# Peptides against a protein of PDB entry 4N7V, part 46

Target 1, 222 residues: chain A of PDB entry 4N7V
Amino acid sequence: TLRSITSPLVAHRLKPIRQKTKKAVVSILDSEEVCVELVKEYASQEYVKEVLQISSDGNTITIYYPNGGRGFPLADRPPSPTDNISRYSFDNLPEKYWRKYQYASRFVQLVRSKSPKITYFTRYAKCILMENSPGADFEVWFYDGVKIHKTEDFIQVIEKTGKSYTLKSESEVNSLKEEIKMYMDHANEGHRICLALESIISEEERKTRSAPFFPIIIGRKP

## One batch from the design tools (peptide; aimed at target 1 T21 L38 K100)

Design b2_p24_3_s2 (made by RFdiffusion4, then SolubleMPNN; from b2_p24_3, 7 letters changed)
Fold by OpenDDE base, seed 1:
Formats: C-alpha cells, sequence, structure tokens
Structure b2_p24_3_s2 (fold): chain B 222 residues (1-222), chain A 24 residues (1-24)
C-alpha cells in the first residue's frame, strides 16, 4: 500500500513556495496545497505534462494532464486544472502515482524541517523548533556565533571558529569539550521549553477550535 | 529567500538521489 511507503503529507501552516528542478516543479500554494508539475522539454521549451495537486492534509490527490495531455508551457504557477482531471483519496491512489506522491511528501518534509513552528529567544540564543514530525528539528543560534542543530538522527555543532562536526551518540556528546557542553546544555534546555510550549499551545488550540496559533515567537532578541 | 536557496540545493540533491521517483 501507499501507506506502507509514506504517510499522508502535511502542508498546514507552510508558506507558499515554488521550486524548479530538472524533472519537476514542486510548490506549496497559498491554499497550502502541494503541486508537483512534471516537466518535459520539447523544442527548447519546457512543458508541464502532468500535475499532481495534493490537499494540505495529504488525503486528496487531484491529477490532471494540461492541454489534453499535450502539455502546457511552464509558467510561474501550475496550469489550471481544466482537462482530464482525476481525483483520488490517499488510500485509493493508483500505484503508478505512488512514487510521485512520495517525492511530494519528501519535499514537504524538507520544507517542514526548515519552517519555524516555535521561535524562542533566550538570553544567549535564538532557538527554533521546526514543523517536521516526528522528532522536529531544533536549531539554536547563539548570539556569539555558535550554532547547534538537533535532528532525530544527529546533532550538528558549528563552533565560533567555523569548525563543524556531527554527533550521533550520547557517548560523542559526553566526549565534548566542557565549553561546548555548556552550549549543549543551553540548547537542551531551550529544546525542552519549546517542546513543553508546543504541547500546551497545541492543546489549547484544540480546545478553542480557533485559527492556528503557530507559528509563534516567544521572548525578544536582546 | 535564504530558505528558498537552501531548499533549492536540497531538492537538487533529492532529485539526484531520488529523481527516479519522477520517472514513469
Amino acid sequence: as target 1 above (222 residues)
Amino acid sequence: SELEKELEEELKKLEEEEGHLLDD
């Protein structure tokens, strides 16, 4: 099943973006829908031959073939779905589209990993919890130039000198120089606070059924 | 934006590694 390959993508709260690659243009629309435009070149002109438009919750996929499948010239936005439109649910998506959906999902996950959900200013750093899940990325930008980037898989440290390294185990973290451990301790505290705030705010958002509370900014830059 | 640039570079890598996902 498609579900065994990927979960439905989640594009809620993501800002509009359009990224051109060699084979496709992938975008998040103002509607928070995700579009994959499959691009082909013919006579030195790029044409959109197929479009997958995926709902913000990933559960509805609209597929269309612009200009009756002849393709539509590549533009600054997806072509309008006028011809040969098919609509599928996630669980009913034909297998031939699964890989393209997976590509869209990977794109969205990448965008989410770089999209602030909570920005928290401490005395020493700007902390950012990202939108990706599970195990959201967490970045700490210390005002003195040190950077720590935590992911589910690793911790990247960039020192004041520009020296960078990656830590993949607690043993490696424990082997850090004392001065770096201080930064790590601060980063961990900021992370804890952001996670706590995320939980509280998400619960309140659920209760109020209001417009999204995220992204949020806590504190002020000194 | 800076984000767009970062995403562009990462998507380029993704397409190089996973571009087969877009092939029919």
Scores: peptide ipSAE 0.157, ipTM 0.822, DockQ to the pose 0.680
OpenDDE base, seeds 2, 3, 4, 5: peptide ipSAE 0.142, 0.152, 0.151, 0.153; ipTM 0.808, 0.818, 0.810, 0.813; seed 3 fails the geometry check

Design b2_p24_3_s3 (made by RFdiffusion4, then SolubleMPNN; from b2_p24_3 with E1D E8K E9K D15E E17K S19G)
Fold by OpenDDE base, seed 4:
Structure b2_p24_3_s3 (fold): chain B 222 residues (1-222), chain A 24 residues (1-24)
Amino acid sequence: as target 1 above (222 residues)
Amino acid sequence: DELEEELKKELEELEEKYGHLLDD
């Protein structure tokens, strides 16, 4: 099933973006829908041959072939759906589109990993919990130039000198120099606080059923 | 914007790693 390959993408709260790649143009629209425009080149002109437009919750996929499948010249926005439109639910998406949906999902995951959900200013750093899930990215920008980036898979450290390294195990974290451990301790505390706040705010959102509270900024830069 | 600039390199890496998913 598609669900065994990827979960429905979630583009809620993401800012509009349009990025051209070699094979596609990927977009998040003002509506928070996600578009994958499949691009082909013909006679030195790029044409959009196929579009996957995915709802903000990832559960509805609209597929269309611009200009009756002949393609539409690449523009600054996705072509409007006019011809050969098909609409699918996530669980009813034909297998031939699963890889393209997976690509869209990876794009959205990447954007989410760079999209602040909670920004928390401490005495020493700007902490940012990102929108991606599960295991949201967490960045700490210390005012003295140290950076820590935590992901589900690794921790990246950038020291004041610009020295950068990646930690992939607890043993590597435990082997850090004491000076770096101090930054890591602060980062971990900031992370804990952001996760706690995320939980509390999300619960209040659920209760009120109002407009989203995220993204949120807590504190101020000293 | 800042997000577009930050994403540029990562999107290039995404294309390199996952661009084959767009092939039929």
Scores: peptide ipSAE 0.265, ipTM 0.847, DockQ to the pose 0.679
OpenDDE base, seeds 1, 2, 3, 5: peptide ipSAE 0.260, 0.254, 0.262, 0.069; ipTM 0.848, 0.844, 0.848, 0.709

Design b2_p24_3_s4 (made by RFdiffusion4, then SolubleMPNN; from b2_p24_3, 8 letters changed)
Fold by OpenDDE base, seed 5:
Structure b2_p24_3_s4 (fold): chain B 222 residues (1-222), chain A 24 residues (1-24)
Amino acid sequence: as target 1 above (222 residues)
Amino acid sequence: DELQEELEKELKELEEKEGHLLDD
């Protein structure tokens, strides 16, 4: 099943983007829908031959073939669907489209990992909790040039000198030199605070049933 | 901004690594 390969993509709260690749254009629309435009070149003109339009929650996939499959000239936005539109649920998506959906999912997940959900300015750093899940990325940009990037899988440290290294275990974290541990401690505290704020804000958002509260910025750059 | 620059770089890397998923 598709579900055994990937979960439904989640594009909520993501800013619009349009990324041209060699064979496709992948977009997040203002509606937070995701579009994969499959592009073919004929006589030095690019044509959109197939479009996958995926709902913001990833559960509905609309597929259409512009201009009766002849293709529509590539433009600054996806071509409008006309006739012969197919609509599928995630679990009923034909296998022939699974790889394209998988790419869209990876695209969205990457965008989420670089999309601020909470920005928190401390005395020493700009802390950013990202939108990706589970295990949202957390980045700390210290004003002195140190950077720490935490993911579910690793911690990357970039020192003032530009020296970069990746830590993949708690043992490696514990082996850090003391001066770097201070940065790590601050990063961890900022991370804890962001997670706490996320929880509190999400709960209030649920109760209020209003427009999304995220993204949010806490504090000011010194 | 810096995040956007990183995103653009990583999106290119994603295409290079996984772009074959878009092939017919």
Scores: peptide ipSAE 0.685, ipTM 0.966, DockQ to the pose 0.856
OpenDDE base, seeds 1, 2, 3, 4: peptide ipSAE 0.671, 0.678, 0.678, 0.680; ipTM 0.964, 0.965, 0.965, 0.965

Design b2_p24_4 (made by RFdiffusion4)
Pose (drawn by RFdiffusion4):
Structure b2_p24_4 (pose): chain A 222 residues (1-222), chain P 24 residues (1-24)
Amino acid sequence: as target 1 above (222 residues)
Amino acid sequence: EEEEEEREEELEEELEELDEEFFS
């Protein structure tokens, strides 16, 4: 059953983005709702045959077929819903559409992996904690020129040269120039600080009923 | 500004790959 494979998507605090493609148009609206529009081409013009719209918390799914000859003319914004529409909870979603919800879930998870939640400016680097929690990606751009990309699985180092390599395990990073560990440790301290900063602020957020406390930009680029 | 542009390019590339994988 859907929910065997996937968890409801989370599109909160994400910026609006629209993505065209040969098959479909997947987007995130200003209301932070995820919209998936299937697209067909006819008479040198594009038609829409199905629209999936998923709530910000991913719990509510609305699907409408503007069933008509020629479908729906493709525009820059999602079309208004017709009358032959549908609405399901996440658990009550039919066996159909499951391939499409999983696609939308990945689209969102990808956008979050590139959405800054906390931006921290150190003496040596610009630190960014991303949105794809838990274990969000951590990116460090040293003013020195070195780039460090931290994943739950990976550590990625891009030296000032452009010489790039990936370090997966603790043993792999220990195989190191004892100078690059400074970059590694400074980035890890920055990661420690951002995870700590995120916790005490999101804690205050649960104590409140207001506009989101994210994203945050801390300090300034010297 | 340059860093943001690089990051947006990376996101566009990964979105194109995602569309190719799903619709292939």

Design b2_p24_4_s1 (made by RFdiffusion4, then SolubleMPNN; from b2_p24_4 with E1D E3I E5K E13K E16K F22Y)
Fold by OpenDDE base, seed 1:
Structure b2_p24_4_s1 (fold): chain B 222 residues (1-222), chain A 24 residues (1-24)
Amino acid sequence: as target 1 above (222 residues)
Amino acid sequence: DEIEKEREEELEKELKELDEEYFS
């Protein structure tokens, strides 16, 4: 099943973006929908021959073939659906489109990992919790030049000298120099706070049915 | 700011790698 390969993509709160390759263009629209345009070249002109338009929650996929499959000239935005439109739910998407959906999902997840959800300024650092899930990326930019990047899989440390290394186990974390452990402790505290705030804010957002609260900035740079 | 710019550059790099994975 498609679900065994990927979960429905989630594009809520993401800023619009358009990424072009030779064979495809992927976009996050103002509507937070995701479009994958499949591109072919004829006589030095690029044409969009197939479009997958995916809802912001990833559950609905609209597929259309501009100009009856002849293609529409590539422009600065996806062509509007006009004819030859098919609509699928995530679980009913034909297998022939799974790879394209997976690409869109990976694209969105990557964008989410680089999209601030909570920015928290401490005395020593700018902390940023990202939108991706599960295990959102967490970045700590210390004002003195140290950087810590936490992901679900690893922790990357960049020291003042520019020396960079990756930690993948608790043993490696415990083997850090004492001076680096101080930065790690601060990063962990900032992370804890951001996660706590995310939970509280999300709950209030749910209760009030208000407009999205995120992204949020807490504090200011000293 | 500078941090955001650096993150955008990292994103662009990783997006290119993703594109190569699917469309090489």
Scores: peptide ipSAE 0.551, ipTM 0.940, DockQ to the pose 0.837
OpenDDE base, seeds 2, 3, 4, 5: peptide ipSAE 0.538, 0.540, 0.544, 0.546; ipTM 0.938, 0.938, 0.938, 0.939

Design b2_p24_4_s2 (made by RFdiffusion4, then SolubleMPNN; from b2_p24_4, 7 letters changed)
Fold by OpenDDE base, seed 1:
Structure b2_p24_4_s2 (fold): chain B 222 residues (1-222), chain A 24 residues (1-24)
Amino acid sequence: as target 1 above (222 residues)
Amino acid sequence: DEIEKEREEELKKELKELDEEYFS
């Protein structure tokens, strides 16, 4: 099943972006929908021959073939659906489109990992919790030049000297120099606070049915 | 700011790698 390969993509709160390759263009629209345009070249002109338009929650996929499959000239935005439109739910998407959906999902997840959800300024650092899930990326930019990047899989440390290394186990974390452990402790505290605030804010957002509260900035740079 | 610019550059790099994975 498609679900065994990927989960429905989630593009809520993401800024619009358009990424072009030779064979495809992927976009996050102002509507937070995701479009994958499949591109072919004829006589030095690029044409969009197939479009997958995916809802912001990833659950609905609209597929259309501009100009009856002849293609529409590539422009600065996806061509509007006109005819030859098919609509699928995530679980009913034909297998022939799974790779394209997976690409869109990976694209969105990558963008989410680089999209601030909570920015928290401490006395020593700018802390940023990202939008990706599960296990959102967390970045700590210390004002003195140290950087810590936490992901679900690893922790990357960049020291003042520019020396960089990756930690993948608790044993490695415990083997850090004492001076680096101080930064790690601060990073962990900032992370805890951001996660707590995310939970509280999300709950209030749910209760009030208000416009999105995120992204949020807490504090200011000293 | 500078941090945001650096993150954007990292994103572009990783997006390129993703594109190569699917469309090489």
Scores: peptide ipSAE 0.567, ipTM 0.943, DockQ to the pose 0.831
OpenDDE base, seeds 2, 3, 4, 5: peptide ipSAE 0.562, 0.567, 0.564, 0.561; ipTM 0.942, 0.943, 0.942, 0.941

Design b2_p24_4_s3 (made by RFdiffusion4, then SolubleMPNN; from b2_p24_4 with E5K E9K E16K E17K F22Y)
Fold by OpenDDE base, seed 5:
Structure b2_p24_4_s3 (fold): chain B 222 residues (1-222), chain A 24 residues (1-24)
Amino acid sequence: as target 1 above (222 residues)
Amino acid sequence: EEEEKEREKELEEELKKLDEEYFS
């Protein structure tokens, strides 16, 4: 099943973006929908031959073939769905579209990993919890130049000297120099606080169902 | 601002890799 290889993408709160390549254009729309446009070149003109439009929650996929499959000239936005339209739920998406959906999902996940959800200024650092899930990326930019980037898979450390290294296990983390451990301790504390705030704010959003609170900025640089 | 610009650059680089993976 598609679900066994990827989860429904989530594009909520993401800013619009349009990424053009030689063969495709992928975008997040103002509506927070995700579009994958498959592009073909003919007589030095680019045409959109196929479009996958995915809802912001990833659960609905609309596939259409512009201009009866002949293609529509590439523009600054996806062509309107007028011809050869099919609508699928995530679980009913034909297998032939799974790779394209996976691309869209990975695209969104990548964008989310670079999209601040919570920015928290501490006495020593700017902490940023990103939108991706599970295990949102967490960046700590210390005012003295040290950087710590935590992901689900690794921790990257950039020291004042510019020396950079990646930690992929607890053993490596435990082997850090004491001076670096101090930064790590602060990063971990900031991370804990951001996660706590995320939980509290999300609960309030659930209760009130008002405008989203995220992204949010807590504090300011000293 | 500086860190935001850096993230944008990283995003662009990773997007290029993703595009190459799927559409090369």
Scores: peptide ipSAE 0.516, ipTM 0.936, DockQ to the pose 0.833
OpenDDE base, seeds 1, 2, 3, 4: peptide ipSAE 0.512, 0.511, 0.512, 0.516; ipTM 0.937, 0.936, 0.936, 0.937

Design b2_p24_4_s4 (made by RFdiffusion4, then SolubleMPNN; from b2_p24_4, 7 letters changed)
Fold by OpenDDE base, seed 1:
Structure b2_p24_4_s4 (fold): chain B 222 residues (1-222), chain A 24 residues (1-24)
Amino acid sequence: as target 1 above (222 residues)
Amino acid sequence: DKEEEERKKELEEELKKLDEEYFS
């Protein structure tokens, strides 16, 4: 099943973006829908041959082939669907489209890992909790130039000198120099606070059923 | 600001890799 290889993508709260590669253009629209445009080149002109338009919650996929499958010239936005439109639910998506959906999903997850959900300014750093899940990325940009990037899989440290290294186990973290441990301690505290705030704010958002509270900024740069 | 631009650049680079994975 499609669900066995990916979950429905979630594009809520993501800013509009249009990213072009050689064979595809991926967009997050103002509506927070995700569009994958498959591009082919003919006579030095790029054409959109196929479009997958995925709802913001990932559960509905609309597929169409511009200009009767002949393709529509690539523009600055996806071509509007006209005719020959197919609509599928996530669980009913034909297997032939699974790889393309997975592509879109992975792209969205990547964007989410780089989309601030909570920005928290401390005395020493700008802390950012990202939108991806599970195990949201967490970045700490110390004002003195040190950077710590935490993911579910690793911790990357960039020192003032530009020296960079990746830690993948607790033993490696414990082997850090004392001066670096100080930064790590601060990063961990900021991370804890952001996670706590995320929980509290999310719960309040649920209760009030108001407009999204995120993204949110706590404090300001000193 | 600075970090936002860096993240944008990283996004583009990682997207390129993703494209190669799925369309090559």
Scores: peptide ipSAE 0.552, ipTM 0.943, DockQ to the pose 0.795
OpenDDE base, seeds 2, 3, 4, 5: peptide ipSAE 0.544, 0.546, 0.548, 0.548; ipTM 0.942, 0.942, 0.942, 0.942

Design b2_p24_5 (made by RFdiffusion4)
Pose (drawn by RFdiffusion4):
Structure b2_p24_5 (pose): chain A 222 residues (1-222), chain P 24 residues (1-24)
Amino acid sequence: as target 1 above (222 residues)
Amino acid sequence: EEEEELEEELEEELEELAEEWEEE
């Protein structure tokens, strides 16, 4: 059953983005709702045969077929719903559309992996904690020129040369130059600080009923 | 510049995701 494989998507605090493609148009609206529009081409013009719209919390799914000859003319914004529409909860979503919800879930998870939640400026680097919690990606761009990309599984180092390599495990990073560990440790301290900063601020947010406390930009690029 | 590079990475990864889905 859907929910066996996937959890409801989270599109809160994400910026609006629209993505065209040969098959469909997947987007995130200003209301932070995820919209998936299936697209067909006819008479050198594109037609829409199905629209999936998922709530910001991913719990509510609305699907409408503007069933008509020639479908729906493709535009830059999602079309208004027709009358032959549908609405399901996440758990009550039919066996159909499961392939499409999973696609939308990946789309959102990809976007969150590139959305800054906390931006921290150190003496040596620009630190960014991303949105894809838990275990969000951590990216460090040293003013020195070195780039460090931290994942729950990976550590990625891009030296000033452009010489790039990936370090997976604790043993792999220990196989180091005892100078690059400074970049590694400074980035890890920055990661420690951002995870700590995120916790005490999101805690205050649960204590409040206001506009989101994210994203945050801390300090300034010297 | 850094923000542009990050947006470029996102656009590339979205294109790859869309290609994978079209193949299926």

Design b2_p24_5_s1 (made by RFdiffusion4, then SolubleMPNN; from b2_p24_5, 8 letters changed)
Fold by OpenDDE base, seed 5:
Structure b2_p24_5_s1 (fold): chain B 222 residues (1-222), chain A 24 residues (1-24)
Amino acid sequence: as target 1 above (222 residues)
Amino acid sequence: ELEKERQEELEKELEELSEEFEKE
């Protein structure tokens, strides 16, 4: 099943983006829908031959073939669906489209990993909790130049000297020199606080049923 | 500044992702 290889993408709160490549254009729209345009070149003109339009929650996929499948000239936005439209739920998406959906999902997840959800200024650093899940990326930019980037899979450290290394286990973290451990401790504290705030704010957001509270900025640079 | 760097990283990684996709 598609679910066995990927989860429904989630594009909520993401800013619009349009990335053009040779064979595809991927967009996050103002509506927070995600579009994958499959592009083919013919006679020195690029045409959109197929469009996958995915809902912001990833659960609905609308597929259409512009201009009766002949393709529509590539523009600054996806072509409007007019004919040859199919609508699928995530669990009913034909296998032939799974790779394209997976690409869209990875695209969105990558964008989410670079989209601030909470920005928290501490006494020593700018901390940023990103939108991706599970295990949102967490970046800490210390004002003295040290950077720590935490992901679900690793921790990257960039020291003042520019020395960069990646930690993938607790043992490696524990083997850090004492000076770096201090930065790590601060990063972990900031991370904890951001996660706590995320939880509290999300709960209030749920209760209020208002516009999204995120992204949010806590404090200011000293 | 940091936002620019993050955006550049995003663009780079998106390009890498697209290349993976295009390798069919």
Scores: peptide ipSAE 0.482, ipTM 0.916, DockQ to the pose 0.880
OpenDDE base, seeds 1, 2, 3, 4: peptide ipSAE 0.477, 0.478, 0.474, 0.475; ipTM 0.916, 0.915, 0.915, 0.914; seeds 1, 3 fail the geometry check

Design b2_p24_5_s2 (made by RFdiffusion4, then SolubleMPNN; from b2_p24_5, 8 letters changed)
Fold by OpenDDE base, seed 3:
Structure b2_p24_5_s2 (fold): chain B 222 residues (1-222), chain A 24 residues (1-24)
Amino acid sequence: as target 1 above (222 residues)
Amino acid sequence: SIEEEREKELEEELKKLAEEYEKE
């Protein structure tokens, strides 16, 4: 099943983006829908032959073939759907489209991992908790040039010199130089605070059922 | 700026993702 290889994508609160490559264009629209355009080249012109339009919650996939399958010239936005459209739920999506959906899902997840949910300015750094889940990415940009990037799988450290390394275990973290541990301690504190705020704000958001509270910014740039 | 650097990082990672998809 499709569910065995990916979960429904979630594009809520993501800013619009459009990325063109040789064979495809992926877009997050203002509506927070996700579009995958299949691109073919003919006579030195690029055409969109197929479009997958995925709802913001990933559960509905609308597929259409522009211009009766002849394709439309590639433009700065996906071509509008015509009357010749197919609509599928996530669990009913034909297997022939699974690879494209998986690509869209990975695209969205990557964007989420780079999309600020909570920005927290401290005396020493800009801390950012991202939108991806579970285990949201957390970045700490110290004003002196040090960067710490925490993911569910690893911690990446970039020192002032530009030297970078990855830590994958607690033992490796404990073996850090003392000066780096200071940055790590600050990063961990910022992370804790962001997670606490996320919990509190999410609960209030649930209670009020209002417009999204996120993204939020705590503090100010120095 | 930090924002510009983050945008660059995202673009590069998305490019890699696309390349992987197109090679399959």
Scores: peptide ipSAE 0.703, ipTM 0.960, DockQ to the pose 0.890
OpenDDE base, seeds 1, 2, 4, 5: peptide ipSAE 0.703, 0.701, 0.702, 0.701; ipTM 0.960, 0.960, 0.960, 0.960

Design b2_p24_5_s3 (made by RFdiffusion4, then SolubleMPNN; from b2_p24_5, 7 letters changed)
Fold by OpenDDE base, seed 1:
Structure b2_p24_5_s3 (fold): chain B 222 residues (1-222), chain A 24 residues (1-24)
Amino acid sequence: as target 1 above (222 residues)
Amino acid sequence: SEEEEREKELEEELKKLAEEYEKE
């Protein structure tokens, strides 16, 4: 099943983006829908032959073939769905489209990992919790130039000198120089706070059914 | 800025993702 290789993508709160490559164009629209345009070149002109338009929650996939499958000239936005439109749910998506959906999902997940959800200014750093899940990326930009980037898989440290290294185990974290441990401690504290705030804010958002509270900025640079 | 750096990093990683997709 498609679910065995990916989960429905989630594009909520993401800013619009459009990336063109040789064979495809992937876009996150203002509507937070995701479009995969399949591109073919004929006589030095690029045409969109197929479009997968995926809902913001990833559960609905609209597939259409512009200009009756003849293709529509590539433009700065996806062509409007006018010809040969099919609509599928995530679980009913034909296998022939799974690879394209997976690409869209990975695209969105990557964008989410670079999309601030919570920005928290401490006395020493700008802390940023990203939108990706589970295990959202967490960045700490210390005002003195040190950077710590935490992911589900590793912790990257960039020192003032520009020296960088990656930590993948607790033992490696414990082997850090004392001066770096101080930064790590602060980063961990900021991370804890951001996670706590995310939980609280999300709950309030759910209760009030208001406009989205995220992204949010807490504090200001000193 | 950190925002510009993050945007650049995103662009690079998206490029790699695209290359992987097109290679398969």
Scores: peptide ipSAE 0.666, ipTM 0.955, DockQ to the pose 0.895
OpenDDE base, seeds 2, 3, 4, 5: peptide ipSAE 0.664, 0.665, 0.664, 0.665; ipTM 0.955, 0.955, 0.955, 0.955

Design b2_p24_5_s4 (made by RFdiffusion4, then SolubleMPNN; from b2_p24_5, 7 letters changed; failed a check: too like the target's own chain)
Amino acid sequence: MIEEEREKELEEELKELAEEYEKE

Design b2_p24_6 (made by RFdiffusion4)
Pose (drawn by RFdiffusion4):
Structure b2_p24_6 (pose): chain A 222 residues (1-222), chain P 24 residues (1-24)
Amino acid sequence: as target 1 above (222 residues)
Amino acid sequence: ESEEELEEELEEELEELAEEWEEE
């Protein structure tokens, strides 16, 4: 059953983005709702045969077929719903559409992996904690020129040369120039600080009923 | 500059995701 494989998507605090493609148009609206529009081409013009719209919390799914000859003319914004529409909860979603919800889920998870939640400016580097929690990606751009990309699985180092390599495990990073560890440790301290900063602020947010406390930009680029 | 690079990475990865889905 859907929910065997996937969890409801989370599109909160994400910026609006629209993505065209040969097959469909997947987007995130200003209301932070995820919209998936299937697209067909006819008479040198594109037609829409199905629209999936998922709530911001991913719990509510609305699907409408503007069933008509020629479907729906493709535009820059999602079309208004027709009358032959549908609405399901996440758990009550039919066996159909499951391939499409999983696609939308990945789309969102990809966007969150590139959405800054906390931006921290150190003496040596620009630190960014992303949105894809838990274990969000951590990216460090040193003013020195070195780039460090931290994942739950990976550590990625891009030296000033452009010489790039990936370090997966604790043993792999220990196989190191005892100078690059400074870049590693400074980035890890920055990661420690951002995870700590995120916790005490999101805690205050649960105490409140206001506009989101994210994203945050801390300090300034010297 | 860093923000532009990040947006470029996101656009590339979205294009790969869309290609994968078209192949299916």

